# Designs tried in a protein design run: peptides against a protein of PDB entry 7PB4. Part 24

Target 1, 105 residues: chain A of PDB entry 7PB4
Amino acid sequence: KMLNIKEYKEKLLSTLGEFLEDHFPLPDRSVKKKKKNIQESSVNLITLHEMLEILINRLFDVPHDPYVKISDSFWPPYVELLLRNGIALRHPEDPTRIRLEAFHQ
Target 2, 218 residues: chain B of PDB entry 7PB4
Amino acid sequence: DALQMAVGYFEKGPIKASQNKDKTLEKHLKTVENVAWKNGLASEEIDILLNIALSGKFGNAVNTRILKCMIPATVISEDSVVKAVSWLCVGKCSGSTKVLFYRWLVAMFDFIDRKEQINLLYGFFFASLQDDALCPYVCHLLYLLTKKENVKPFRVRKLLDLQAKMGMQPHLQALLSLYKFFAPALISVSLPVRKKIYFKNSENLWKTALLAVKQRNR

## One batch from the design tools (peptide; aimed at target 1 L52 F60, target 2 F154)

Design b1_p27_1_s4 (made by RFdiffusion4, then SolubleMPNN; from b1_p27_1, 14 letters changed)
Fold by OpenDDE base, seed 2:
Structure b1_p27_1_s4 (fold): chain B 105 residues (1-105), chain C 218 residues (1-218), chain A 27 residues (1-27)
Amino acid sequence: as target 1 above (105 residues)
Amino acid sequence: as target 2 above (218 residues)
Amino acid sequence: VSEEAKQQLRLMVEELVILEAKLKELE
């Protein structure tokens, strides 16, 4: 039973990865080299897949505080996507923290 | 044989830029349809064709026709169903194809060799209750799949919320009644006792085919 | 992004969470 669940989870993760690449890709950093002095802090944005992995892991690793702090690596449109579609919840007192919806509870 | 050639065509795709691509496709599709309705398909053929129908490799019209002829000669492999569900997640199939798939899954449920892995997909199916077009068929599927272990407080809440939104639909009532049977403490609401369970489309698209399959496998 | 894609994303994430919960229950 456990083996079957693990295998299915792996398959679903793979399918999710492909799905996210097709439908929710990161924007191409068209670095238009316009010289404006804005220190474009070269913050490496993580994929939506990586973001979801972090959120899922936190939900189960720390169930009493399942919130993840939004880092600069979190692309704002992804955060908004998760919140608007009921996949994630914002912390009631700290807008910089989000959690995954506890779909299993 | 003609069937192997047809299945091979759908699996490998059209080989030549023949001017008659549409005629060739139609010929092979008719071959599959003819064999499926007369004799049923082998589990291996269903595995291949079911995945093709849901992968988005062909147009919606072709996918619909393939899915309609997924009639087993004997059994359907559970693995084929699991793969099919994975394709639903990719979202390359139309809404009508999804509805047809759930109808097919309910109709063919008894012909699936095992249910263990399908039962693990319970949550995915349950989440699909939010789709108004799928809801009646998903309720029927869940009615077939639900075990005591699946009846959780959050699912009860979701079903009650759905009932509040859609009203007391016969298919929702059937599922809620089953939930109350397994976990009476989770459902405080009195449900009307129905002597007969009612699900939409008691007359499925495969009625005649299913009778034929049952007769062949007696 | 299509509304359909957003819905599918939610469904997939929901299933992953449920699967993870099942795995933890079996550990």
Scores: peptide ipSAE 0.643, ipTM 0.438, DockQ to the pose 0.429
OpenDDE base, seeds 1, 3, 4, 5: peptide ipSAE 0.640, 0.636, 0.635, 0.636; ipTM 0.430, 0.574, 0.631, 0.412

Design b1_p27_2 (made by RFdiffusion4)
Pose (drawn by RFdiffusion4):
Structure b1_p27_2 (pose): chain A 91 residues (1-28, 43-105), chain B 212 residues (1-189, 196-218), chain P 27 residues (1-27)
Amino acid sequence: KMLNIKEYKEKLLSTLGEFLEDHFPLPDVNLITLHEMLEILINRLFDVPHDPYVKISDSFWPPYVELLLRNGIALRHPEDPTRIRLEAFHQ
Amino acid sequence: DALQMAVGYFEKGPIKASQNKDKTLEKHLKTVENVAWKNGLASEEIDILLNIALSGKFGNAVNTRILKCMIPATVISEDSVVKAVSWLCVGKCSGSTKVLFYRWLVAMFDFIDRKEQINLLYGFFFASLQDDALCPYVCHLLYLLTKKENVKPFRVRKLLDLQAKMGMQPHLQALLSLYKFFAPALISVKIYFKNSENLWKTALLAVKQRNR
Amino acid sequence: SEEAEKLLYQKVQELVVTDAEYRELET
């Protein structure tokens, strides 16, 4: 069961990465890829389940933040505009 | 054949400025609906015309008439429904066309050969609950489509939030009751739906429904 | 495009759910 989940996870991740690079590229400060941004968000969601917010730096391309906000993937902090968290789809 | 000429004309897409083209389009569309309302359309023709109508090609009236004449002689391929859901996801489709398509999918539910690949699009179907114009029809569709595996906690939470936003609407209450039946531990709280008149009820479709 | 955005949402939702299940199995 574990290996099946692993295979599925890896296949989903690889295909997601290819999809992101194909459909959400950077334009050309130092910006990070949307893949790294999603990785940071997913890591913070499970590492710190009591504070899954990550600060928005200059490396976050505002179009990516707004994209994640419009599509219900990322959520804004109720008071702090510089922080965003990932929607807890697992619960 | 008389119908294949119209299918090919619609596959060619919209043409030049109208000198006599309005009459030509009307003749082809009349031929298609006559065939549809007399004995029905085959699966291949439906696969073609449904996806042509749900695409950006042709105006709203042509797409509306095509959708209103999408009556199967036998069955409907599920791959055609999958491509139709993809065309909905493209977004170049009219709102009234989307409402008409959901009404058609609800009306033609028992005439789709397989529904497992359609159930795999449960997430795309559920995401359309945000749109309050599609909400009743999407709820009617999900009431038919929902299995036990589809009742995930996230969806229960989002449906409860939508109930709190919109109120205890009939269609929301019916879908929530189905969710309660399938997963009572995730939450506490089929049949009549408004605007559920069968627009595509021909006599032959009626005899096929009774034979079903 | 709207299609790409919707696909992105679906893929990300599946990844978050699968990652949670895989972490439980590792535990």
Fold by OpenDDE base, seed 2:
Structure b1_p27_2 (fold): chain B 105 residues (1-105), chain C 218 residues (1-218), chain A 27 residues (1-27)
Amino acid sequence: as target 1 above (105 residues)
Amino acid sequence: as target 2 above (218 residues)
Amino acid sequence: SEEAEKLLYQKVQELVVTDAEYRELET
């Protein structure tokens, strides 16, 4: 039973990764080259997959405070994507914190 | 050969300069139709043409005709089906094409070489139950795909909610009965014991073609 | 696309539910 669930989880993660790469890729860094004046904020953006992993882990590891602080590595369109679709929720008192929806509940 | 030329035409697209674009399209479409219904198509030909039918490269009428002739000579590659489902997510195909695709997928299910990757799409198919036009065919597909591991409390709730909205549809009852078989503790509701499973359009568009495929592969 | 966003929701939901079950069996 446990082995089957583990294998199933791994398959879901793999399939999600491929799906995110195809449908929700990070913007190519090449587009920033043309507008001279925007300070190359050296901030390494994380993938949507990595963002979801952080949110899922926080949901289970700290169930009493399942909120993650939005860092500069969070691409704003991804945050908005998760919020608009009800995948994530904003903290009621702190707009800089988001949690994953508790789908298991 | 004529089939390779026809497949190549659909893959590369129409050459801009031909005044007779519609006649050329019709000629190649008829070539594909004739070969598909007579002998079936190779897995590689299905891979190309199935993706074209769902990509929105051509109009709905052409896509519908291509999809109707996706008849295998032997097998359909699972990868072709996965790619086809990915095109459904892009939304460039009509609602009628989506319905036809699910009908095709159910009809051709036994001819798909593997099911491992298709089973990973279970959640996607399950969510398509909310579409009233797709629901009967998706229930049939899910009936074929469902394993014990797929039967979760949240899916049971969604099926019961759907039944409350749509009534006791035979295709929903079939799927719920399968769910109860795998996880009787999750379904407290008494389901009528049906000896016969009834899905919408038990007679598929490919009945004659499927018999021919089975005969060729024996 | 709206369809891709719906599929994202579903994939995440299924992953979270599966992960919950996995974690319950691991303690």
Scores: peptide ipSAE 0.633, ipTM 0.417, DockQ to the pose 0.542
OpenDDE base, seeds 1, 3, 4, 5: peptide ipSAE 0.628, 0.630, 0.619, 0.630; ipTM 0.436, 0.452, 0.658, 0.443; seed 1 fails the geometry check

Design b1_p27_2_s1 (made by RFdiffusion4, then SolubleMPNN; from b1_p27_2, 12 letters changed)
Fold by OpenDDE base, seed 2:
Structure b1_p27_2_s1 (fold): chain B 105 residues (1-105), chain C 218 residues (1-218), chain A 27 residues (1-27)
Amino acid sequence: as target 1 above (105 residues)
Amino acid sequence: as target 2 above (218 residues)
Amino acid sequence: SEEDEQLLRLMVEELVILTAELKELEK
């Protein structure tokens, strides 16, 4: 029983990964718009898949404080996407923190 | 050809300048209906038209007619079905359209090329059991989709609660019997051994069309 | 697309539910 659930979860994760890669890819870094002065803060943006993994892990690892701090690696359009669709919630007192919606509760 | 023009019309939407928008719409809709019932539609045509029917781009009457003629020539792409299910969540389609979609999905289930992604939507379909209008058709769909890995204690509880609320409905009993088959330890209640599983509307809207599709693909 | 956003929500919802179930079984 547990094995079957694990396998199903793994299949779902794989399908989600492929779906996110196809429909929600990161913007290509290559559009170096020539404007010199934007400090190449080489902030390595994480994929939406990685962002969701962090949020899911936090939800279950720390259920009493399931909020994740928004880092510079979080692409702002992804944060907006998750909030807009009710997948994530912003912390009521700290706008720099978001949580995954507790769909299991 | 006439079909390509009709599909293109639905995909691109009505050109503003046509004074007779309703006549043009009806002409294209009749073209799609005639081809679908006579020959079936290609997987690509179903992909386009199914999404249109559920997107809320057109009125409920048009969407209903489009959905009724989603008859495959050979196969339906699983991706088309997954996309269609996503539109059910947007809330732009009517309750009647949702019912019709689930009826269609059950009727066309064998013509869907793959089931892997559809199986991942099991939880979504299961949540739709709470809708009284959808419940009979969702039970039938779940009966077709349910694997041992889907039979969980919380889902068993939800089905039993639903049975307590709605009574011993034949479609619920069918699904519960399948659950008991996969996980007998989770269902302590004695279910009547029904030799025949009865789902509501065994006579689907597509009975004649489905026979024709099966004959063409033999 | 709006369609893709809704599908994303569905997949995440199911993933959360499955994760919760697994954690309950591991206890």
Scores: peptide ipSAE 0.639, ipTM 0.430, DockQ to the pose 0.460
OpenDDE base, seeds 1, 3, 4, 5: peptide ipSAE 0.636, 0.629, 0.626, 0.633; ipTM 0.411, 0.683, 0.687, 0.614

Design b1_p27_2_s2 (made by RFdiffusion4, then SolubleMPNN; from b1_p27_2, 16 letters changed)
Fold by OpenDDE base, seed 1:
Structure b1_p27_2_s2 (fold): chain B 105 residues (1-105), chain C 218 residues (1-218), chain A 27 residues (1-27)
Amino acid sequence: as target 1 above (105 residues)
Amino acid sequence: as target 2 above (218 residues)
Amino acid sequence: SAFDEQTLRLMVEELVILTAELKKLEE
């Protein structure tokens, strides 16, 4: 039974990954101009998949404080997408923190 | 076509071999400016040039000039705006470019083909209210974007805190008034009933151009 | 699209439920 659930979860994760790549890609940062030197803090945006992984892990790893601080790596449209669809919730007092909805409860 | 050559120059970057890089750049800028102000630019041209202006590929002076001539012939693609906002997040553009972008976005708001994705950027725009230079223009933008679903208690608190810090600014009052309209229970403070929403309708840099666009599309 | 957003919600919901079930079985 446990093996079957694990396999199903892995399949779902794979399907979700593909789905997110197809329907919710990051905007094309195509201008990789190689200018070397200036440490401009090129904030690397994370994928929606990575964002969800962080949120899910936090929900289960720290259930008493399941909130994740929104970093500059979080693409704002993804944050709003999750909030609008009830997938995530903002912290009531700190709008810079979000949690995943506890669907298992 | 001179415009296609100019757009291509900005897209591909300066060709190494040209001894007079600055003269060539100026020539192409003038070409884009002339066409934009006379006829407007196609959505595809705006997509390319807007991305360039915000990417940090060129200097601030060039980026400013490009952004000032982002005048549509007909429509602006929402995707172009979303891409532009993504560049703002990367922080390669100057503060002045950000201000100009928000001014542009407000001015061109009606010419954007769709608003669904822009509405998803509500939280990003709202976070920019804390920037004193952006605040007036962001308030105006949010006034255009705000739906009932966006009016949350934490945002009300933030707006009231900003009002306490900055005073009763007309643009902030306009936004608060809209918030009170959508959610009167969240705003207990008596807002002065301002009959006229005074967003600094001051000198929209594009006022003349926008009138021309509206006349051509009618 | 609205369809894609709803699909995303359903997939995440199921993933959360499955994760919870697995954690209970590991305990």
Scores: peptide ipSAE 0.628, ipTM 0.432, DockQ to the pose 0.304
OpenDDE base, seeds 2, 3, 4, 5: peptide ipSAE 0.596, 0.594, 0.590, 0.627; ipTM 0.733, 0.744, 0.741, 0.421

Design b1_p27_2_s3 (made by RFdiffusion4, then SolubleMPNN; from b1_p27_2, 13 letters changed)
Fold by OpenDDE base, seed 2:
Structure b1_p27_2_s3 (fold): chain B 105 residues (1-105), chain C 218 residues (1-218), chain A 27 residues (1-27)
Amino acid sequence: as target 1 above (105 residues)
Amino acid sequence: as target 2 above (218 residues)
Amino acid sequence: SAEDEQLLRLMVEELVILTAELRKLEE
């Protein structure tokens, strides 16, 4: 039973990865270097897959405080996407923290 | 044999840029359809063809025809169903294909060899209740799958919300009645006691085929 | 698309449920 669940979870994760790459890719950094002094904050954006992994892990690893602090590596459109679709919730007192919806409860 | 060649064609894809690609495809599709409706397909053939139908490898018309002829000779492998559901998550199939798949899954439910892994997909199926086109068929599927352990407060709330939105549909009522049976404390609302549970499409597309399968396996 | 966003939600919901089930079995 446990083996079957693990295998299915792995398959679903793989499918999700492919789905996210196809439908929710990170923007190509090919924004033309127009010289405006926008500090190239070389912030490495994480994929939506990585973001979801962090949120899922936090939900189960720290169930009493399942909130993750939004880092500069979180692409704002992904955060908005998760919030808009009820996948994530913003902390009521700290707008810089989000949690995954507890779909298992 | 002709069937092996047809299955191989769909699995490997069209080899040659032949001007007659459409004629070749139609020939192989007719071969699969003929064998499926007359004799049923082996579990291995269903495994291959079901995945192809949901993978988006071919056009919607072809996928629909393949899915309509997923008739077992004996059994369907649970693994094939799990794989098929995984393809639904990739979103390469049309809405009509999704509806057809759920109809197929309900129709073929008794021919699936095991249900353990399918039961683990309960949450995925339950989430699909939000799709108005899928809702009647998903309710029927959930009615077949639901165990006491699946009846959770959050799912009860979702079903009640859905009922508030859509009204008291027979398929929703059937599922809610089952939920109340397993967990009466979670459902305070009085549900009308229906002696007969009615799901839409009691006349499934496979009625004749299913009768034939049952007769062959007796 | 709206369809893609809905599908994303469904997949995440399923992953959370599966993860919860696995955690319960490992305890």
Scores: peptide ipSAE 0.630, ipTM 0.451, DockQ to the pose 0.429
OpenDDE base, seeds 1, 3, 4, 5: peptide ipSAE 0.631, 0.631, 0.627, 0.629; ipTM 0.421, 0.437, 0.577, 0.431; seeds 1, 3 fail the geometry check

Design b1_p27_2_s4 (made by RFdiffusion4, then SolubleMPNN; from b1_p27_2, 14 letters changed)
Fold by OpenDDE base, seed 5:
Structure b1_p27_2_s4 (fold): chain B 105 residues (1-105), chain C 218 residues (1-218), chain A 27 residues (1-27)
Amino acid sequence: as target 1 above (105 residues)
Amino acid sequence: as target 2 above (218 residues)
Amino acid sequence: SPEDEQTLRLMVEELVILTAELKELEK
């Protein structure tokens, strides 16, 4: 049973990865061009896949405080996407923190 | 058309290292401003430009000008507002831009097509009350958003603490009065019966434009 | 698209459930 669940989870992760690449890619960073005052947000944005991984891990690693701090690496449209679809919840008192919805509860 | 070209410029960014980058930017910005004040912008155009204004892609001066011309032709998408709020969490915009955004949000509140997702951001807006520059406008926004379900004991305590710190501000008093209306048992303090709610007139910046929008949609 | 967003939700939901099941079996 455990082996079957692991295999299925791996398959799902792979499918999710492909799905996210196709439908929710990061905006092309390629507008590197040299304009002076554009704060080249040297901030490396993470993929939606990486963001979900962080949120899922936090949910299970620290169930009593499942909130993740929103960093500059979090692309704001992804945060909005997760919130509006009920995948994530914002902390009621700290707007810089979000959690994954506890779908297993 | 000229507007599509201007929006495309802001969305895609400046293509070539043209020596006249500033002139091109100014041209497109003026195009957006002119159309917005004369006719208003489509919901899709507001979605794009509002995101740009808060993303930190451009300088504060440009962002401020874009935000000032976020005038709808008909409606603003709730999704655009939610997306905009998400940018505020990243902190790439200036304090002045945040103030302007809240003023804009209050002024344009009736033109937002839906409020369901915005209501879920209640806690975020409430947390912004601690910023002295934002507090008057956030109180006004919360006054528009507050439902009975939002009135919790911990929020009452925070409002009373703010009142103790800042004094009896008209905007705080207005919000507390609303809280007392929904949950009288949570507010033991006698609030002066103010029949008239006084918020800073956030609409002043857009008053003429909003009148024009209302006239066109009638 | 709205359909893509719904699909995303369903995938994440299933992933969370599977993760929970695995964590229970590891105890």
Scores: peptide ipSAE 0.628, ipTM 0.410, DockQ to the pose 0.307
OpenDDE base, seeds 1, 2, 3, 4: peptide ipSAE 0.625, 0.621, 0.621, 0.620; ipTM 0.429, 0.682, 0.707, 0.695

## One batch from the design tools (peptide; aimed at target 1 H23, target 2 S86 W87)

Design b1_p28_1 (made by RFdiffusion4)
Pose (drawn by RFdiffusion4):
Structure b1_p28_1 (pose): chain A 91 residues (1-28, 43-105), chain B 212 residues (1-189, 196-218), chain P 28 residues (1-28)
Amino acid sequence: KMLNIKEYKEKLLSTLGEFLEDHFPLPDVNLITLHEMLEILINRLFDVPHDPYVKISDSFWPPYVELLLRNGIALRHPEDPTRIRLEAFHQ
Amino acid sequence: DALQMAVGYFEKGPIKASQNKDKTLEKHLKTVENVAWKNGLASEEIDILLNIALSGKFGNAVNTRILKCMIPATVISEDSVVKAVSWLCVGKCSGSTKVLFYRWLVAMFDFIDRKEQINLLYGFFFASLQDDALCPYVCHLLYLLTKKENVKPFRVRKLLDLQAKMGMQPHLQALLSLYKFFAPALISVKIYFKNSENLWKTALLAVKQRNR
Amino acid sequence: SRMEAEVIVLEEISLRLKLAVEEYLDLL
């Protein structure tokens, strides 16, 4: 059961990465890829379940933040505009 | 054959400025609906015309008439439905066309050969609940399509939030009751739906439905 | 358990980003 889940996770992650690079590229400060941004969000969601917010730095491309906001992937902090969290789809 | 000429004409897409082209388009569309309302269309023709109508090609009237004449002689391929859901995801489709398509998918539900691959698109179907123009028809479709495996906690939570936003709407209540039946531990809280008139009810389709 | 939860998150992200692209894609 574990190995099946692992194979599925790795396949999903690789295909998601390819899809991101194909459909959501950077334009050319130092910006990070959308993949790294999603990785940071996923990591913070599970590492700190009581505060899954991550600060928005200059490396976050505003179009990516707005993209994640429009599609119900990322959620804004009720008071702090510099923080965003990942939607807890698992619950 | 008389119908294949119209299918090929619609596959060629819209043509030049109209000198006599309006009459040609009308003749081809009349031929298609006559065949559809007399004895029905085959699976291949339906696979072609449904996806042509749900694409950006041709105006709204042509797509509306094509959707209103999408009556199967036998069955409907599921791959055609999958491509139709992909064309809805493209976004170059009219709102009224989307409503008509969901109405058609509800009406033609028992004439799709397989429904497992369609159930795999439950997420795309569910995401359309945000749109309050598609909400009743999407709820009617999900009432038919929902299995036990589809009742996920996230969806229950989002459906409860939508019920709180819109109120206890009939279609939302019916879908929530189905979710309660399938997963009572995730939440506490088929049949009549408004605007559920079968626009595609020909006599032969009626006999086939009775034989179903 | 954590791995299963992360899979669910990745599936939702994948689905929603395909909608954001708004192109004809093979959904299966």
Fold by OpenDDE base, seed 5:
Structure b1_p28_1 (fold): chain B 105 residues (1-105), chain C 218 residues (1-218), chain A 28 residues (1-28)
Amino acid sequence: as target 1 above (105 residues)
Amino acid sequence: as target 2 above (218 residues)
Amino acid sequence: SRMEAEVIVLEEISLRLKLAVEEYLDLL
C-alpha cells in the first residue's frame, strides 16, 4: 500500500511536470545576466514546479502558518495563475504572502 | 517637476482632502499625456504608470488614457511588461483595456529592452487567441515571439480549429505560415503562399510617436 | 497519512491547472 502511494505520487509529480513544461515554459536558468557591475539583482526566477513545491512543502511543514512570502524569484504571472485558479490564496492582511489551498481538508 | 508630481499622484493615489479630485486627476493626466507625446517617458515612469493602468486602481477611462500615453523616451523594461501581463491574468481590467494593451505591446515591441521573459509568456498570450477582439493582435505578437520550441502539436490543432471557426483570417494565416516554417510535419494543410504578411498595421495609435522616438534615439 | 494528503493536493492542483488550460483552449 505505501509503496503504491509513493509510486503514484511520483507519477503525479512527473505528469504535472510534463504538463507544466508543455503549457507553461520553464524559466531559462541559462540567462546568466552577464555581471556588468550594476547591482541589478539578477533575480533568478523559479519554475512553476518549484513554486508549487515550495507551497506544498510549506502547507505540510508549517500547517499553522502555511504562508510563503512572495520573493522576487516568484514570477508574477505564475503567482496570478495560481491565485486565479484557486490553487493559492493571498494572505488577507499581507498581500506579499500566499498559501496553497488546503485541498486535503 | 510637474511630471514627477503627476506620476507620484497616480502612484500614491488621491490624497483624501482634495475637494477637486477630478480636476487634480485631469491636471496630472494631461501632464503625463503632454510629456509622453512630446518627449516620451522614462522606463521607470512607464513601469509605475503601466502597472497603475492595469491594476484597476482607477476607472477604465483613466486607465485607457494612461495606457495610450505609455510612450518610451528610449526603452521599456521587460519587467514592466511581465508585471502588466500578470495584471491581465487577474482579470480586473476591461476588455477594451486588454485590447489596447496588446495593441500597445505590438506597437512598442522593438522598444522593450529584452525579450527572454516575454518569450516565457508565450502560453499566456496563446491562451488569448480565442478572444475575437484580441485575436488579430495576439497573432501579431505571437508571430514576433514564436520560436521552434513553441510550435507544439496541441497549439497547431488549436490554430487549425480556430481557423475552421473564424475562417482564413490574414493574421491567423501569418501565424500558421510561421508554424509551418518551424514544423512543416505538423501542418499538412497547404497554406497560401503569401508574399506579404499583413497584420492590421492601419490603426497604430502610436505611429507618429514611434517615429519621434526613433528620431530621438539616433 | 501526509503522503496521502500530498497526493490529494497534487491531484487537485493538476486538475485545476488542466481545467485552466482547457478553459483557455476550449474557448478556442
Scores: peptide ipSAE 0.597, ipTM 0.601, DockQ to the pose 0.228
OpenDDE base, seeds 1, 2, 3, 4: peptide ipSAE 0.595, 0.565, 0.583, 0.585; ipTM 0.628, 0.695, 0.677, 0.639; seeds 2, 3 fail the geometry check

Design b1_p28_1_s1 (made by RFdiffusion4, then SolubleMPNN; from b1_p28_1, 12 letters changed)
Fold by OpenDDE base, seed 3:
Structure b1_p28_1_s1 (fold): chain B 105 residues (1-105), chain C 218 residues (1-218), chain A 28 residues (1-28)
Amino acid sequence: as target 1 above (105 residues)
Amino acid sequence: as target 2 above (218 residues)
Amino acid sequence: EKLEKEKIILEEIYRRLLLAVGKLLDLL
């Protein structure tokens, strides 16, 4: 039983990963090249996949405080994507914190 | 019951390492087939089995047989269809399975409980028009799904381009006629007035079974 | 089981993202 669920989970993760790469790639760094003077804040943006992984892990690792602090590595449009589609929830009192929606409840 | 055991086998895999995995698989597959064609399957059974058929858990032959017996007793959950499309997007199934799925989706369209989320997938289905094997079935599906809001200039252009490439295919003409109905300003081309819309594959594999389902649910 | 919960979560995330992409495809 566990093996089949694990295999299915791995397949689902792989499938989701491929889907995210196709439809939610990281923004090309190249578009910012035209405006010269804005400090290349070399903030390494994380993928939407990595965001989801962080949120899922936090939900399981710290279920009593499942909120993740939004860092500069979180691309704002992807944060908004998660929030608008009910995948994540913003903390009611701290707009800098988000959690995964509790789909298993 | 035998059906629950069969569904459980496909979902959870074999309980015991039976030496004869193929015989056990065939037994359970026949059980599902027999129940599906006689009585139809519950929405929950379709949810499980449809997901299995499209996830690529089994070989193409098994997946094809499972998909062919996805006959509802009452309704199909929209969520099951959305989940199925999620597997199609990543190409975990064969081309033949994709064709069969679209044929199934068209045949079962009236048995799907809701269409709101399926309508949100309109763009994915529309993208599949470029596949020559899928195109007739996708046109039929889009004909069933299309609302005025889905008729966009870029989609009109794509359909006209497809018509230029493939010729005046009956399924493309049907869809274009519907597009012209919703947005006449976007389609300047005179379409032949067809009194009857013909989709070539109007005869579906499930026609007799679905008639029986409709009779049992009346 | 943790694995089953994770499966459910991933399925729902994928469903929602799929629908989100569908919406985006209509805006093009």
Scores: peptide ipSAE 0.646, ipTM 0.884, DockQ to the pose 0.244
OpenDDE base, seeds 1, 2, 4, 5: peptide ipSAE 0.645, 0.643, 0.645, 0.644; ipTM 0.883, 0.883, 0.883, 0.883

